# Peptides against a protein of PDB entry 3H8D: the designs that were tried, part 154

Target 1, 122 residues: chain A of PDB entry 3H8D
Amino acid sequence: DMKRQQRFFRIPFIRPADQYKDPQNKKKGWWYAHFDGPWIARQMELHPDKPPILLVAGKDDMEMCELNLEETGLTRKRGAEILPRQFEEIWERCGGIQYLQSAIESRQARPTYATAMLQNLL

## One batch from the design tools (peptide; made by RFdiffusion4, then SolubleMPNN)

Design b2_p23_5_s1 (from b2_p23_5, 10 letters changed)
Fold by OpenDDE base, seed 2:
Structure b2_p23_5_s1 (fold): chain B 122 residues (1-122), chain C 122 residues (1-122), chain A 23 residues (1-23)
Amino acid sequence: as target 1 above (122 residues)
Amino acid sequence: as target 1 above (122 residues)
Amino acid sequence: MELETERLPSLVEQTEFLQKLLS
């Protein structure tokens, strides 16, 4: 049901090796999540030292957040929630459209708001 | 230098979704590490719901513990350190010999105690 | 024995990240 609320979140992370370094020496990564209702539809990780990680429900379930939205506490974490476009801009830049498209065409993707929107786009 | 101390560690982990479940509903995974001196040589993860993960230095650096042994605090965690054979038995069962062998032959593996021992074995 | 996609590097990093996530 595409009437489910779409919510997007972003959390920074610092590598363990950088935790006790000076601020200028800390490389920040970014963890992104798109929740389609209570369940994650897409996950994205920007790393300071490796390629971005793109994950889509169905294909990458074992590598994605397994908690439902409420369990994550993300809705209670100030500053964690972001606008849809703040997610999508990065997603698109990282090749998310092609990644999800490939997952759909290989029948690996679970139907989500994201798959529906992509199918509407193409 | 093969005179470096070889130390092995094992830590259990519980999936986030299982954290607040009853004990009987918690599936335990196991994280293994082989440190060749201060640096990790092999990492292994047994999961309750997915195939084991095998990692070897050089090939899988970006997926392995980046902390040196002292930084991990593993030596100070009671019960974390295990005997060499407690690691090797699982490693062998999970196909670690072939995995490391392939990494050596593809020139992806960094020289470690593990690579040396394997080359001695074959 | 390789993952098709990458993950957080280690249990240590994953644990710390999860703690931050759930805090």
Scores: peptide ipSAE 0.021, ipTM 0.383, DockQ to the pose 0.054
Fold by OpenDDE base, seed 1:
Structure b2_p23_5_s1 (fold): chain B 122 residues (1-122), chain C 122 residues (1-122), chain A 23 residues (1-23)
Amino acid sequence: as target 1 above (122 residues)
Amino acid sequence: as target 1 above (122 residues)
Amino acid sequence: MELETERLPSLVEQTEFLQKLLS
């Protein structure tokens, strides 16, 4: 059901190796999530020192957020929610379209709002 | 097609009577828009000194934005785009659900994402 | 950025206003 609410979130993270360093020596990464209703559809991690990680529901369930949206508390975290475009812009830059497309073609992707949007685009 | 992108915008406005007053004496209103794809589905105006104005496509076309989303330039105006909830929260407070429902019942509302969402809710 | 306007009575006038101030 495409009428499910699409919500996007972003939170910064610090690598364990940098946890106890001076603030100026901590490199910040970014964790992104797209929730299609209560469940995550896409996840993305932007790292300061390695390639981005792209994850899609169905294919990457074992590596993605296991909690439903309400359980995450993201909706209650000030500044965590972002605009769809703020997610999509990074997703596109990271090759997310191709990644999701490949996941669909290999029949690994679970149907989500994201898969539907892509299939409309193609 | 509910797969159309739902985008929401808010811009402040100052009443003509306050245009030339000191900043501290200007009362700010807010103009809100919900675009269902390229076309406006809902419009809302929050005034400092009068009741809110609620408008829905089909019923209130003559009073709503005539420009498609791209023509408005809203997507290029920094700070104009808002989260869906930022629109809906105000919409609900202003009685928007009842307003849209009434417009549907009177067969005045054009089908939009908003009408579909409401019909799912009822 | 603020719009300095009042509620306009017609779609045509609103269109002109928005085109001018929002584009």
Scores: peptide ipSAE 0.020, ipTM 0.456, DockQ to the pose 0.061
Fold by OpenDDE base, seed 4:
Structure b2_p23_5_s1 (fold): chain B 122 residues (1-122), chain C 122 residues (1-122), chain A 23 residues (1-23)
Amino acid sequence: as target 1 above (122 residues)
Amino acid sequence: as target 1 above (122 residues)
Amino acid sequence: MELETERLPSLVEQTEFLQKLLS
């Protein structure tokens, strides 16, 4: 049911190792999530020091947020929710389309709103 | 300098999702670390629901603890420090020898006490 | 042969875990 609410979130993070460093030495990363209804469909992590991490449901379940949306508390974090395009722009820049496409073609991707949209795009 | 003190630590963890579940539904994992002097050489994570994670310095730096030993506070956590064999037994069971060997052969492993010992073993 | 590497489910959870671990 693609009528499920699609919601997107972004949270900044500082590496634990940088936790107590001077501001100039605190490098910020960004954690992104796409929830297709209550369950995560895509996860993305931008790190200051390593390549971005792209994750899609089905293929990467063990490496993705296991909490449902409500359990994450993201909906209660001011400023955490972002617009769809704010997620998609970064997703695209990171090669997310290709990544998801590959997961679909390999039958590793669990059907989500994201898979459906991509299948419609191609 | 392999004369550096080799110290090993283990800390249990409960998945965040299980944090407030009944005891019977709290599955415990284990975080292991090998410090070669002040710096981590190997990290290992046993999870109740997914395969063990093995990490070695050089190859997996970005996924490993970035804190030096003193910064971790592990030396101040009662019961955290374990005997070398307590680490090695699990490491071996998880395929750590093969993992590290591969990292050495691919020249991804940073030289540590662990790499040196393995090279002596083989 | 190399074993597959894995990670904690989310950055937030990883951070919380590490913070708890190192506290």
Scores: peptide ipSAE 0.022, ipTM 0.381, DockQ to the pose 0.047
Fold by OpenDDE base, seed 5:
Parts: C-alpha cells; structure tokens; sequence
Structure b2_p23_5_s1 (fold): chain B 122 residues (1-122), chain C 122 residues (1-122), chain A 23 residues (1-23)
C-alpha cells in the first residue's frame, strides 16, 4: 500500500575510538533509515573509514532495524527526521539503485514503496 | 586505569525464525559483554547454528555496544550480570585469547583491562 | 529477559538491540 507515509531519518554517530578526542579529530558517521509506514524499507550507513553499507528490506532484515517506527522513537527525536531527497541523494551516490535492483531481480527484496518506485522507473 | 570496576553480563536471545515456535523448538543464543568501567571492552555471542562471534574494543567498535554501562540498563536487569569466570570460560573456549592477542599484535585493540591482563599473561 | 532477534551488526543496531532487550 503506497498510501503509507514515507518517512526518512538520519542519526550521527562517533566511533568509540574518537570519543575522547578533540572535536576536530572526531570522525562522524551517519545512520539513515527509510520507513514505509511502520516498517523499515531501506537502511544506509556512512562511515568515515569504510565503504557505505546499504540494506534493503527482505534481503537484509537481520542487519536492519527491527523496531517499527513508533518503537524507534525517531519521530520524537529532534533533528532526526530528514527530507526524502536528503536520503535519496546519498542512496544514489552509494549505489543504492543498483543494490535494490539486484535485490529485486534476485527476488530477495520485500515489496516496499522503494521497490515499487524503482520498478516504475525501470 | 585498572581500578575501574570490571563487570560482565549475559542476555539470552531467540532467533526470529524460532519466535513463534513451541518452546521446545526455540534455539537460544547468548549475548555476552565485558564492561571495563563505563565502556565495553569485549563482546561475545553464542549462536545455536553458527560459529561464535568475538569482538574486542578498538578493533570491532562498529559491531559492539555503543552505550555506556549506565545507558544499557544491564546493571538494573535481574539475572543479566554474571561472574567474571562465567564470561572468561566461554571466551577462552571460543578462542578469545588468540583473537584478542591478534588484535593487540596488529595494534587494532584499544587498551582495556582485558588487553592489560592478556599482556601480563604473555 | 529474552530478545527475539538475531545479531544486529551495526553500532546503531546494537544500541537498538539493547534498548529493546531491556525495555
């Protein structure tokens, strides 16, 4: 059901190794989530020292957020919610289109708003 | 500072696939943590159907608990805290000594109580 | 006391894991 609300979130994290360093020496990572209604559809992580991590529902469920949207508290965390394009821009840069496409073609992806949009594009 | 309190915890988990099975058909895993003062030093996971997972601070930070001890609530969870030997026995069985040693030798391990103890042993 | 999930590898997921576990 594409009538479900699509919501996007981003949370920064600091590596434990940088925790006690001066602010200028802390390398920040970013955790991203796309929720298709109550359930996560895509997850993405930007790390300062390793390749980005891309995850899609169905294929990567065991590595993704298991909480529904309400359980995460993300909707109540100031500054966590971002615009769709803020997620999609990074997703595209990280090869998310190809990743999700591959997951669809291999029949690993669970149908979500994201899979529907991609299939409409192709 | 080795005067920091060393505390150990263990929590059981059930695989999602077994979640709705009868109790006799649920295979239980175990999540272990060693906290050196407020920060995690070692993490370990026993799974019913795959090899144990060993994690050490510095090397595996991005896969380990990011919460400090107080934030975890583990100290307030009945039955979660275990004796040092209850952790160490499993750690040793799972090859933890060699794993931590390798992390030290590769200069990946963050100095902790665990690294100090190992280096005193060798 | 039990959490009905498997290991979540990322730092953030570990946090969520513990939060759910201890909630």
Amino acid sequence: as target 1 above (122 residues)
Amino acid sequence: as target 1 above (122 residues)
Amino acid sequence: MELETERLPSLVEQTEFLQKLLS
Scores: peptide ipSAE 0.022, ipTM 0.403, DockQ to the pose 0.060; fails the geometry check

Design b2_p23_5_s2 (from b2_p23_5, 11 letters changed)
Fold by OpenDDE base, seed 1:
Parts: structure tokens; C-alpha cells; sequence
Structure b2_p23_5_s2 (fold): chain B 122 residues (1-122), chain C 122 residues (1-122), chain A 23 residues (1-23)
């Protein structure tokens, strides 16, 4: 159902290994999520010390947020919600289009708004 | 086509009558727009001294932005783009749901993402 | 559009931090 609300979120994170370090030694990463209605469709992690992690529903469920959107509390977290383009720009830069495309072609991706949009893009 | 990008914008404006007044006497209004792809679907104006103006495509074309989204330059105007909810919250408060509903029922509204969403809401 | 607009804070932040994170 393409009438589901598409919502995007970004939150900073500190790596577990850096949690108890001095502030100057806590390198910041960024956690991104795309929710297609209540369910996560894409997740992305930018890290200061390793390649971006791209995750898509169906393929990467075990590594993605297991909570529905309401359960995450993201909608209530000030500053967490972002514009679609703020997600998509990074997604594209990180090779997300190719990643999702491959997931579709391998029959690993669950149908989402993201898959529909990509199939329209191709 | 529900795959069109839904984008929302807000810009402040000063009334023509206040243009040349002292800054403290320039009462600020707010101009809102919802674009369903390249075409405006809804427009809304908040005024400091009169009731909100609600406009929907098909019905109010003559009073709405005549430019497609790209022509407006809104996508290039820093601070103009807003989250959907930032539009919808005001739209709802101003009676936009009822307004669009009436436009649909009177056969004045052009089909847009907004009409589709409302028809789903009803 | 004949509106006298003023600059607003941007919700669309530049993603220049990506280069920092990916460097």
C-alpha cells in the first residue's frame, strides 16, 4: 500500500567500545532509518572508522530494528525525524540503490515503498 | 501515481500593505505549499489578521502557485522545505480536511495525493 | 510568487559530514 506514511529518522550513536572513553575519544556514527508505515524498510549506519552499513527489509531483518515505529519512540525524539532527501542523499552516496537492487534481484528484499520506488526508477 | 514525491514548503511573507512599514509594523504571515510531484496539490496561508486561506488543486487553481515546483525555486531556498507533518498539523488545525472533502464532494478538486489520502482516511 | 520572504533555518542540512565519517 503506497499510501503508507514514509518517515525517516537519523540519530547519532557512539560505538560500544567508545562508550566509556573520554568525550574526545568517542567517535560519532549516524544511524538512519526509513519506515514504510509502521515497519522499517531500510536502515543505514555511517561509521567514522568503517564502511557504511546498508540494510534492507527482508534481506537484513536480523540486523535491523526489530521494533515497529511506534515502539522505537523515534517519533517522539526531538531532532530525530529528517526529510526524505536527507536519507536518500546519503543512501545514494553509499550505494544504496545498487544494494537494494541486488537484494531485489536475489529475491531477498521484502516489498516496500523503497522497492517500489526503485523498480520505478529502473 | 502515488509514487510521486510529496514535498512540503513554508515561507514567511509580509503583506503588501506592510511592505514599506517599519519592521516592527510588518506582520508576518506564513505561506505553505504541498507539491505532489511537480504540481501543487495544496496551498495554505496563515495570516496575522485574518482567517487562514486554504486552497486545493482543481478548485483554487487561479489563486494558487502557477509554477511547477522546479520553477518556484523552493527546493533551492534554504529553510523552505518542511516535514509533511509540519504542513499537515497546520492543515488539520485550519480545517483543511473538511475543506478538501468539500472540494471532492463538489467535484471541484483535482485528483492528487492529498485527495487519495483523504479518501483513504474517510 | 510575489511574497516577501525572509531566510529561515534549514531542515535540509547539507550532508557534508558524510565525508568526515567516510574519511
Amino acid sequence: as target 1 above (122 residues)
Amino acid sequence: as target 1 above (122 residues)
Amino acid sequence: MELETEKLPSLVEQTEFLNELLS
Scores: peptide ipSAE 0.029, ipTM 0.491, DockQ to the pose 0.051
Fold by OpenDDE base, seed 2:
Structure b2_p23_5_s2 (fold): chain B 122 residues (1-122), chain C 122 residues (1-122), chain A 23 residues (1-23)
Amino acid sequence: as target 1 above (122 residues)
Amino acid sequence: as target 1 above (122 residues)
Amino acid sequence: MELETEKLPSLVEQTEFLNELLS
């Protein structure tokens, strides 16, 4: 049995209101995704002016990307793919471990690579 | 159980290349959105010089508005909100029924009010 | 009267726009 490939991506976004402002007034956010094979397992958003958003598969399906990995085009976007640790460091800082743990305990998270790794950590 | 509110919006847009042209040379397009509660279900674009673009949640997430309804500011933009039929008439003319149907059959569309209504129609 | 506006961007469009600005 082959394990699914874990791939991570990050893309910047600018608030619509800031698109045509001067560079110093363009506050940049960051959109992160963890794909467990073809399907997203975790999503995270860093905003310049509001708390981070953490999302996990099963619990937050309606707020997460529903495209499979190939459909996103992320693999074809230069600079979008990041190292696992680049994702995990931010995830941890934002309380992702506790968030996913709570989702598991409430039976809201669907099983993913992320849930399995969390269970290994705890 | 309360049903999510269905809200529709339309805003005109000018092509980036036309932004600073004389008014007579600014060709206006139309951007349409259907929000199923806080999240977009359908998006549609009428362009002055190319075919209409139809987008449905699940299938076309990467090309659709990424913001929830409140974040868009559409509810605060005078004249942006339109009647359901104003959206649906254009949607139907552009082949939206067939487009969404195909997305459902291919298991690409996420369930929304639009998918449910389509299933009622067929 | 309707005001002229621009389309609300997608993440993909925003990323491409940023790339163009930074190039």
Scores: peptide ipSAE 0.033, ipTM 0.389, DockQ to the pose 0.066
Fold by OpenDDE base, seed 3:
Structure b2_p23_5_s2 (fold): chain B 122 residues (1-122), chain C 122 residues (1-122), chain A 23 residues (1-23)
Amino acid sequence: as target 1 above (122 residues)
Amino acid sequence: as target 1 above (122 residues)
Amino acid sequence: MELETEKLPSLVEQTEFLNELLS
């Protein structure tokens, strides 16, 4: 159902090891999510000390947020919601297009708005 | 492909709870890894306050390091790489042979250099 | 001298951390 609302979110996190360090020594990570209606379609994590993590529904369900959109409370967190392009810009830079394409070709991806858009692009 | 390079690593870690304690109160753990080419085959953790943790590819993927060898940076960390026997000695002492054997028999283990060597031994 | 570091993360650890963050 491509009529579902597409919503994107970003929240910062500090590694547990850095939580009690001086502010200048706290390295922030960033957690990104794309929700296709109530269900997550893509997840992305930027870390200060390891490569970006890209996750897509169907393939990576066990590694992704298991909460539906309402359960996350993201819609109620000020500044958490971002524009689609703010997500897509990072997704593209991190190789998300190729990652999702491979998941589709291997039949691991669950059909989502993201898979549909990619299949229209290619 | 059993022609892949077998490499072993060990790094110390301090529990997050001990990170800011006095040096004498910081209890070190030890993290061990066996890489079969770029992919982890076995992981082992020694903790000061709990039993050793043994992990094998296929069965314990979700609990093991998710990074390939290059992504870990272990090859660039001075003193991290160890000799095969330095890993195997601890592995054997912790019951690793029996653990891997059980994983093979239950068809949970992904075939690796480690599984092949064990199957040659038994 | 042996350098102290953090152990490398697991998939389970990462998932739990993120779920806690969202709670």
Scores: peptide ipSAE 0.032, ipTM 0.380, DockQ to the pose 0.048
Fold by OpenDDE base, seed 4:
Structure b2_p23_5_s2 (fold): chain B 122 residues (1-122), chain C 122 residues (1-122), chain A 23 residues (1-23)
Amino acid sequence: as target 1 above (122 residues)
Amino acid sequence: as target 1 above (122 residues)
Amino acid sequence: MELETEKLPSLVEQTEFLNELLS
């Protein structure tokens, strides 16, 4: 049901290998998520020294957040929630549209708000 | 989108421990799945010597089939597909309605055709 | 016709890194 609330989140992370380094040597990444209602639809990770990771529900389930939205605690983390466009801006720059489109065409994408919107766009 | 095709499947399985036993000592279980479109909505397993396992999407993702319907090959296995009622009959006898209801109420259930139907029933 | 098989695979647990990230 595409009537579900769409919510977007971003949190910074430090790679495990950098956890105990000096601050200047802690390379910060960014974890993004799009939740279609209580369940994740898209996820992406920006890393300082490797390509962005783009993930879509259905195709990449094993690599994506397993928790429902409430279980993540993201709604309770100050500053974690972002505007839809703040997610989409990065998603698009990272090639997310093509990534999701390919997942749809290969029948790997689980239907979500994201797939529905893309199918309306095309 | 609840317009997706609902398909149900059942396959027998032998426990790993019984694989090399004599036929009379191979206890057969039954694996059931409900696919809401290409993605699993419910799964259950009937075992000869332990309680049935009931699983619902969202709540039990890590224990459920990770493959989309086409990837499972179930549509190509003769005799695997069953009628909706053949699934529901067992589901209900195993307490599936209460199980799913509890998952919905605890906000653990991912919305599916199954959740929608149950919410209409209640 | 007799069909005999094993259970289909289940979802694998996420990496520890991701678990820590979301903890």
Scores: peptide ipSAE 0.031, ipTM 0.386, DockQ to the pose 0.054

Design b2_p23_5_s3 (from b2_p23_5, 9 letters changed)
Fold by OpenDDE base, seed 5:
Structure b2_p23_5_s3 (fold): chain B 122 residues (1-122), chain C 122 residues (1-122), chain A 23 residues (1-23)
Amino acid sequence: as target 1 above (122 residues)
Amino acid sequence: as target 1 above (122 residues)
Amino acid sequence: MELETEERESLEEQTAYLQSLLS
C-alpha cells in the first residue's frame, strides 16, 4: 500500500566495552531504521571501528528490529526521527542501493516501499 | 501518484515593519510549506500578531508559493526541511483539517496527497 | 503554538559526526 507512511529514525549507541568508560572514550555508533508503515523495511548500523551493516526486510529479518514501529517507542523519542534524505544519504554511501538490489534479484527481499522505489528507479 | 515525495519546510520571516529594528524587537513569524512532489499542496503562515493563515492548493493558488520545489531552493537551505509531523502538528492546531475538508467539500481543493490522506481519514 | 529549532541543530551535529565516521 503506497499510502503507508515512511518514517526514518536514528539513535546513537555505545559499544558495550565502552559503556563504563569516560565520555571521551565512548566511541559512538549509529543505528538507523526505515519503517514502511508499522514494519521495518531497512536497518543500517554505523560502527566506529568496523564496516557498516546493511539489512533489508525479508533477507535479514532475524537480524533486524522485530518490534513494530509503535512498540519501539521511536516515535516518542525526541531527536530519533530523521528526514528521509538523512537516511538515504548514508544508505547510498554504504552501498545500500546495491545491497537492496541484490536482495531483490536473489528473491530474498520482502516487497516494501524501498523495493518499490528501487524498482522504479531501475 | 502516491509515489510522489512529500516534503515539508519551515522558514522564519520578519515583518517588514520590524526589518530594521534591533533584533530584540524583530517579532518572528513562520512560513510553512508542504510539497507534494514538485508542487506545493499546503501553505501555512504563523504570525506573531495575527491569526494563522492556512492555504491549500486549488483554492488558494494565487496566495501560495508559485515556484516548484526545486525553484524555491528550500531543499538546499539548511534547517528549512522539517519532518511531516512538525508540519502536521501545527496544521492541526491551526484548524487545517477543517480548512482542507471544507475546501474539498466545496470543490475548491485540487487533489493532492493532503486531500487523499484526509479522505482516507474520514 | 510550539515551534522547534533545537532538533535541527542536533540532527545536523549528528550528521556531521556520521560523516566523519564514514570518511
Scores: peptide ipSAE 0.015, ipTM 0.531, DockQ to the pose 0.121; fails the geometry check
Fold by OpenDDE base, seed 4:
Structure b2_p23_5_s3 (fold): chain B 122 residues (1-122), chain C 122 residues (1-122), chain A 23 residues (1-23)
Amino acid sequence: as target 1 above (122 residues)
Amino acid sequence: as target 1 above (122 residues)
Amino acid sequence: MELETEERESLEEQTAYLQSLLS
């Protein structure tokens, strides 16, 4: 059901190796999530020293958040929720359109709002 | 119609007196807007050196944005759109609930999503 | 991408500034 609420989140992470370093030496990464209703549809990770990681539901379930949205507590975490465009702009820059398209064509992607929107654009 | 899209925006402004000063001497203010569909429902201004300004549709039309949302270009301005809670948190802190309530009771407020939500809470 | 980090830091600074105005 495309009536499900689409919600987007972003939180920083610090590399384990930098955990105990001085703040100036802690390089941040960024974790992104798109939730289609209670379940994650897309996940994305930006790193300071390696290529972005893109993940889509169905194909990458083992690497994605396994909790439903309520279980994550993200809706209650101040500053975690972001606008759709804040997610999509990064997703597009990282090659997310092609990634999701390939997952659909290979029949690896689970149907979500994201797959529906992409198919509407193509 | 409560089905109208509720969208919120925030942009900085510099005082006219500081326009030609060095950047370090330009004190920022913040302009907030809540659009109920195409028209503004609430406006709020934070200043570095005076009390906040609160404005509600119907009562304060002459002081509020007179453009519809499309005319403002805010939807196309990078970083201008904010989450509902980012607006509401400041609105609440500035006494916006009481301000809007008084405008409703005095029959000065135009019906909007904001007036409806407030009446649902009271 | 690095810009994203800068944008977040900027937003955090803006939020802190706003809080100072309301204090």
Scores: peptide ipSAE 0.013, ipTM 0.470, DockQ to the pose 0.094; fails the geometry check
Fold by OpenDDE base, seed 1:
Structure b2_p23_5_s3 (fold): chain B 122 residues (1-122), chain C 122 residues (1-122), chain A 23 residues (1-23)
Amino acid sequence: as target 1 above (122 residues)
Amino acid sequence: as target 1 above (122 residues)
Amino acid sequence: MELETEERESLEEQTAYLQSLLS
């Protein structure tokens, strides 16, 4: 259902290995999420020292947020919500289009707003 | 139609009187807009030296943006688009709820997403 | 998890600005 609200979030994270280091030694990563209604559709992780991680619903469920949107509390975290383009710009730069496309072609992707939009572009 | 896309924008402005002053002497204001689909529903102006200006469709059409959203080019101005809450928080603090409510009661407000949402809250 | 983001900073800046205008 394309009527579901599309919401995007970004939060920084510090790697567990850096958790107790001096603040200046903590390398920051970024966790991104796209929620298609209550359910996560895409997840993305930017790391300071390794390639970005791209995840899509259906294919990568085991690695993605298991909580529905309300359970995450993201909507209540000031500064967490971002504009669609703030997600998409990074997604595109990280090869997200190709990643999702491949997931669709391999029949691994669960249909989401993201898959629909991609298929509309193709 | 509540299905119309609600988009919010903010851009700074410098008063014409300050236009050619030294940069440090230019007092910045903020122009805010809420578009209900292609048409502006609410406009708000924050000024460094005078009260905020609140404007609502139907009542204040002559003082509001006369361009439809696409004509404004706001969607193509990087950094102009803001989250709904970034608009609403300021709107509320400036007395926007009361302003819009009064405009509805006086039958001056054109029905918009904003009027509908307000009426849903009451 | 750290909650400080650009969006938060922007919102806080707006808030501070508004407060300065309305004070």
Scores: peptide ipSAE 0.016, ipTM 0.473, DockQ to the pose 0.066
Fold by OpenDDE base, seed 2:
Structure b2_p23_5_s3 (fold): chain B 122 residues (1-122), chain C 122 residues (1-122), chain A 23 residues (1-23)
Amino acid sequence: as target 1 above (122 residues)
Amino acid sequence: as target 1 above (122 residues)
Amino acid sequence: MELETEERESLEEQTAYLQSLLS
């Protein structure tokens, strides 16, 4: 059912190596998630000094958030939730469309709202 | 059809009397809108020195935005779009639930996503 | 690569201001 609520989240992270450094030496990364109902559909990580990481459900389950949305606490964290476009703009810039497309074509992607929307776009 | 896209917007405004004053003398108000598909369902105005204004479609059409969503340009204004909860929290604080309820009961409200959601809440 | 942080920070500040108006 593609009528589930779509919710998007973004939180900053500090690299483990920077965790105990002074603020000016902590390079900030960003963790993004797209939840299709209770379960994650897409995940994205932006890093200050390496390529972005793109992940899609079905293909990358082992590297993605294993918690359902409620378990993450993201819905209770002020400032964590973002607009769909705030996710999609970055996703697009990072080559997310092609990444998800390849996952669909290779039969690696689990059907999600994201896979359905991509089929509409192509 | 309650399956239309719900989109929320907020923009600041300066009172006409303050328009040509120095920045420190311009008291900022806030204009909120809830669009149920292309048409506005709820409007809210917060003022620095008077009670908030609550408006619902059907009842308050003459006082509400007359433009469809595309015509407003809000979708193209960076920072204008807000999360549903950013609207709803203020709406609730301002007595919006009771206001909309009264409009429904008096047969003044046009059926919208907002009226449907309220019926689910009660 | 833009991280979209500036827009979000501004939005949060605006929200805080509105809450102040209603208090």
Scores: peptide ipSAE 0.015, ipTM 0.486, DockQ to the pose 0.116

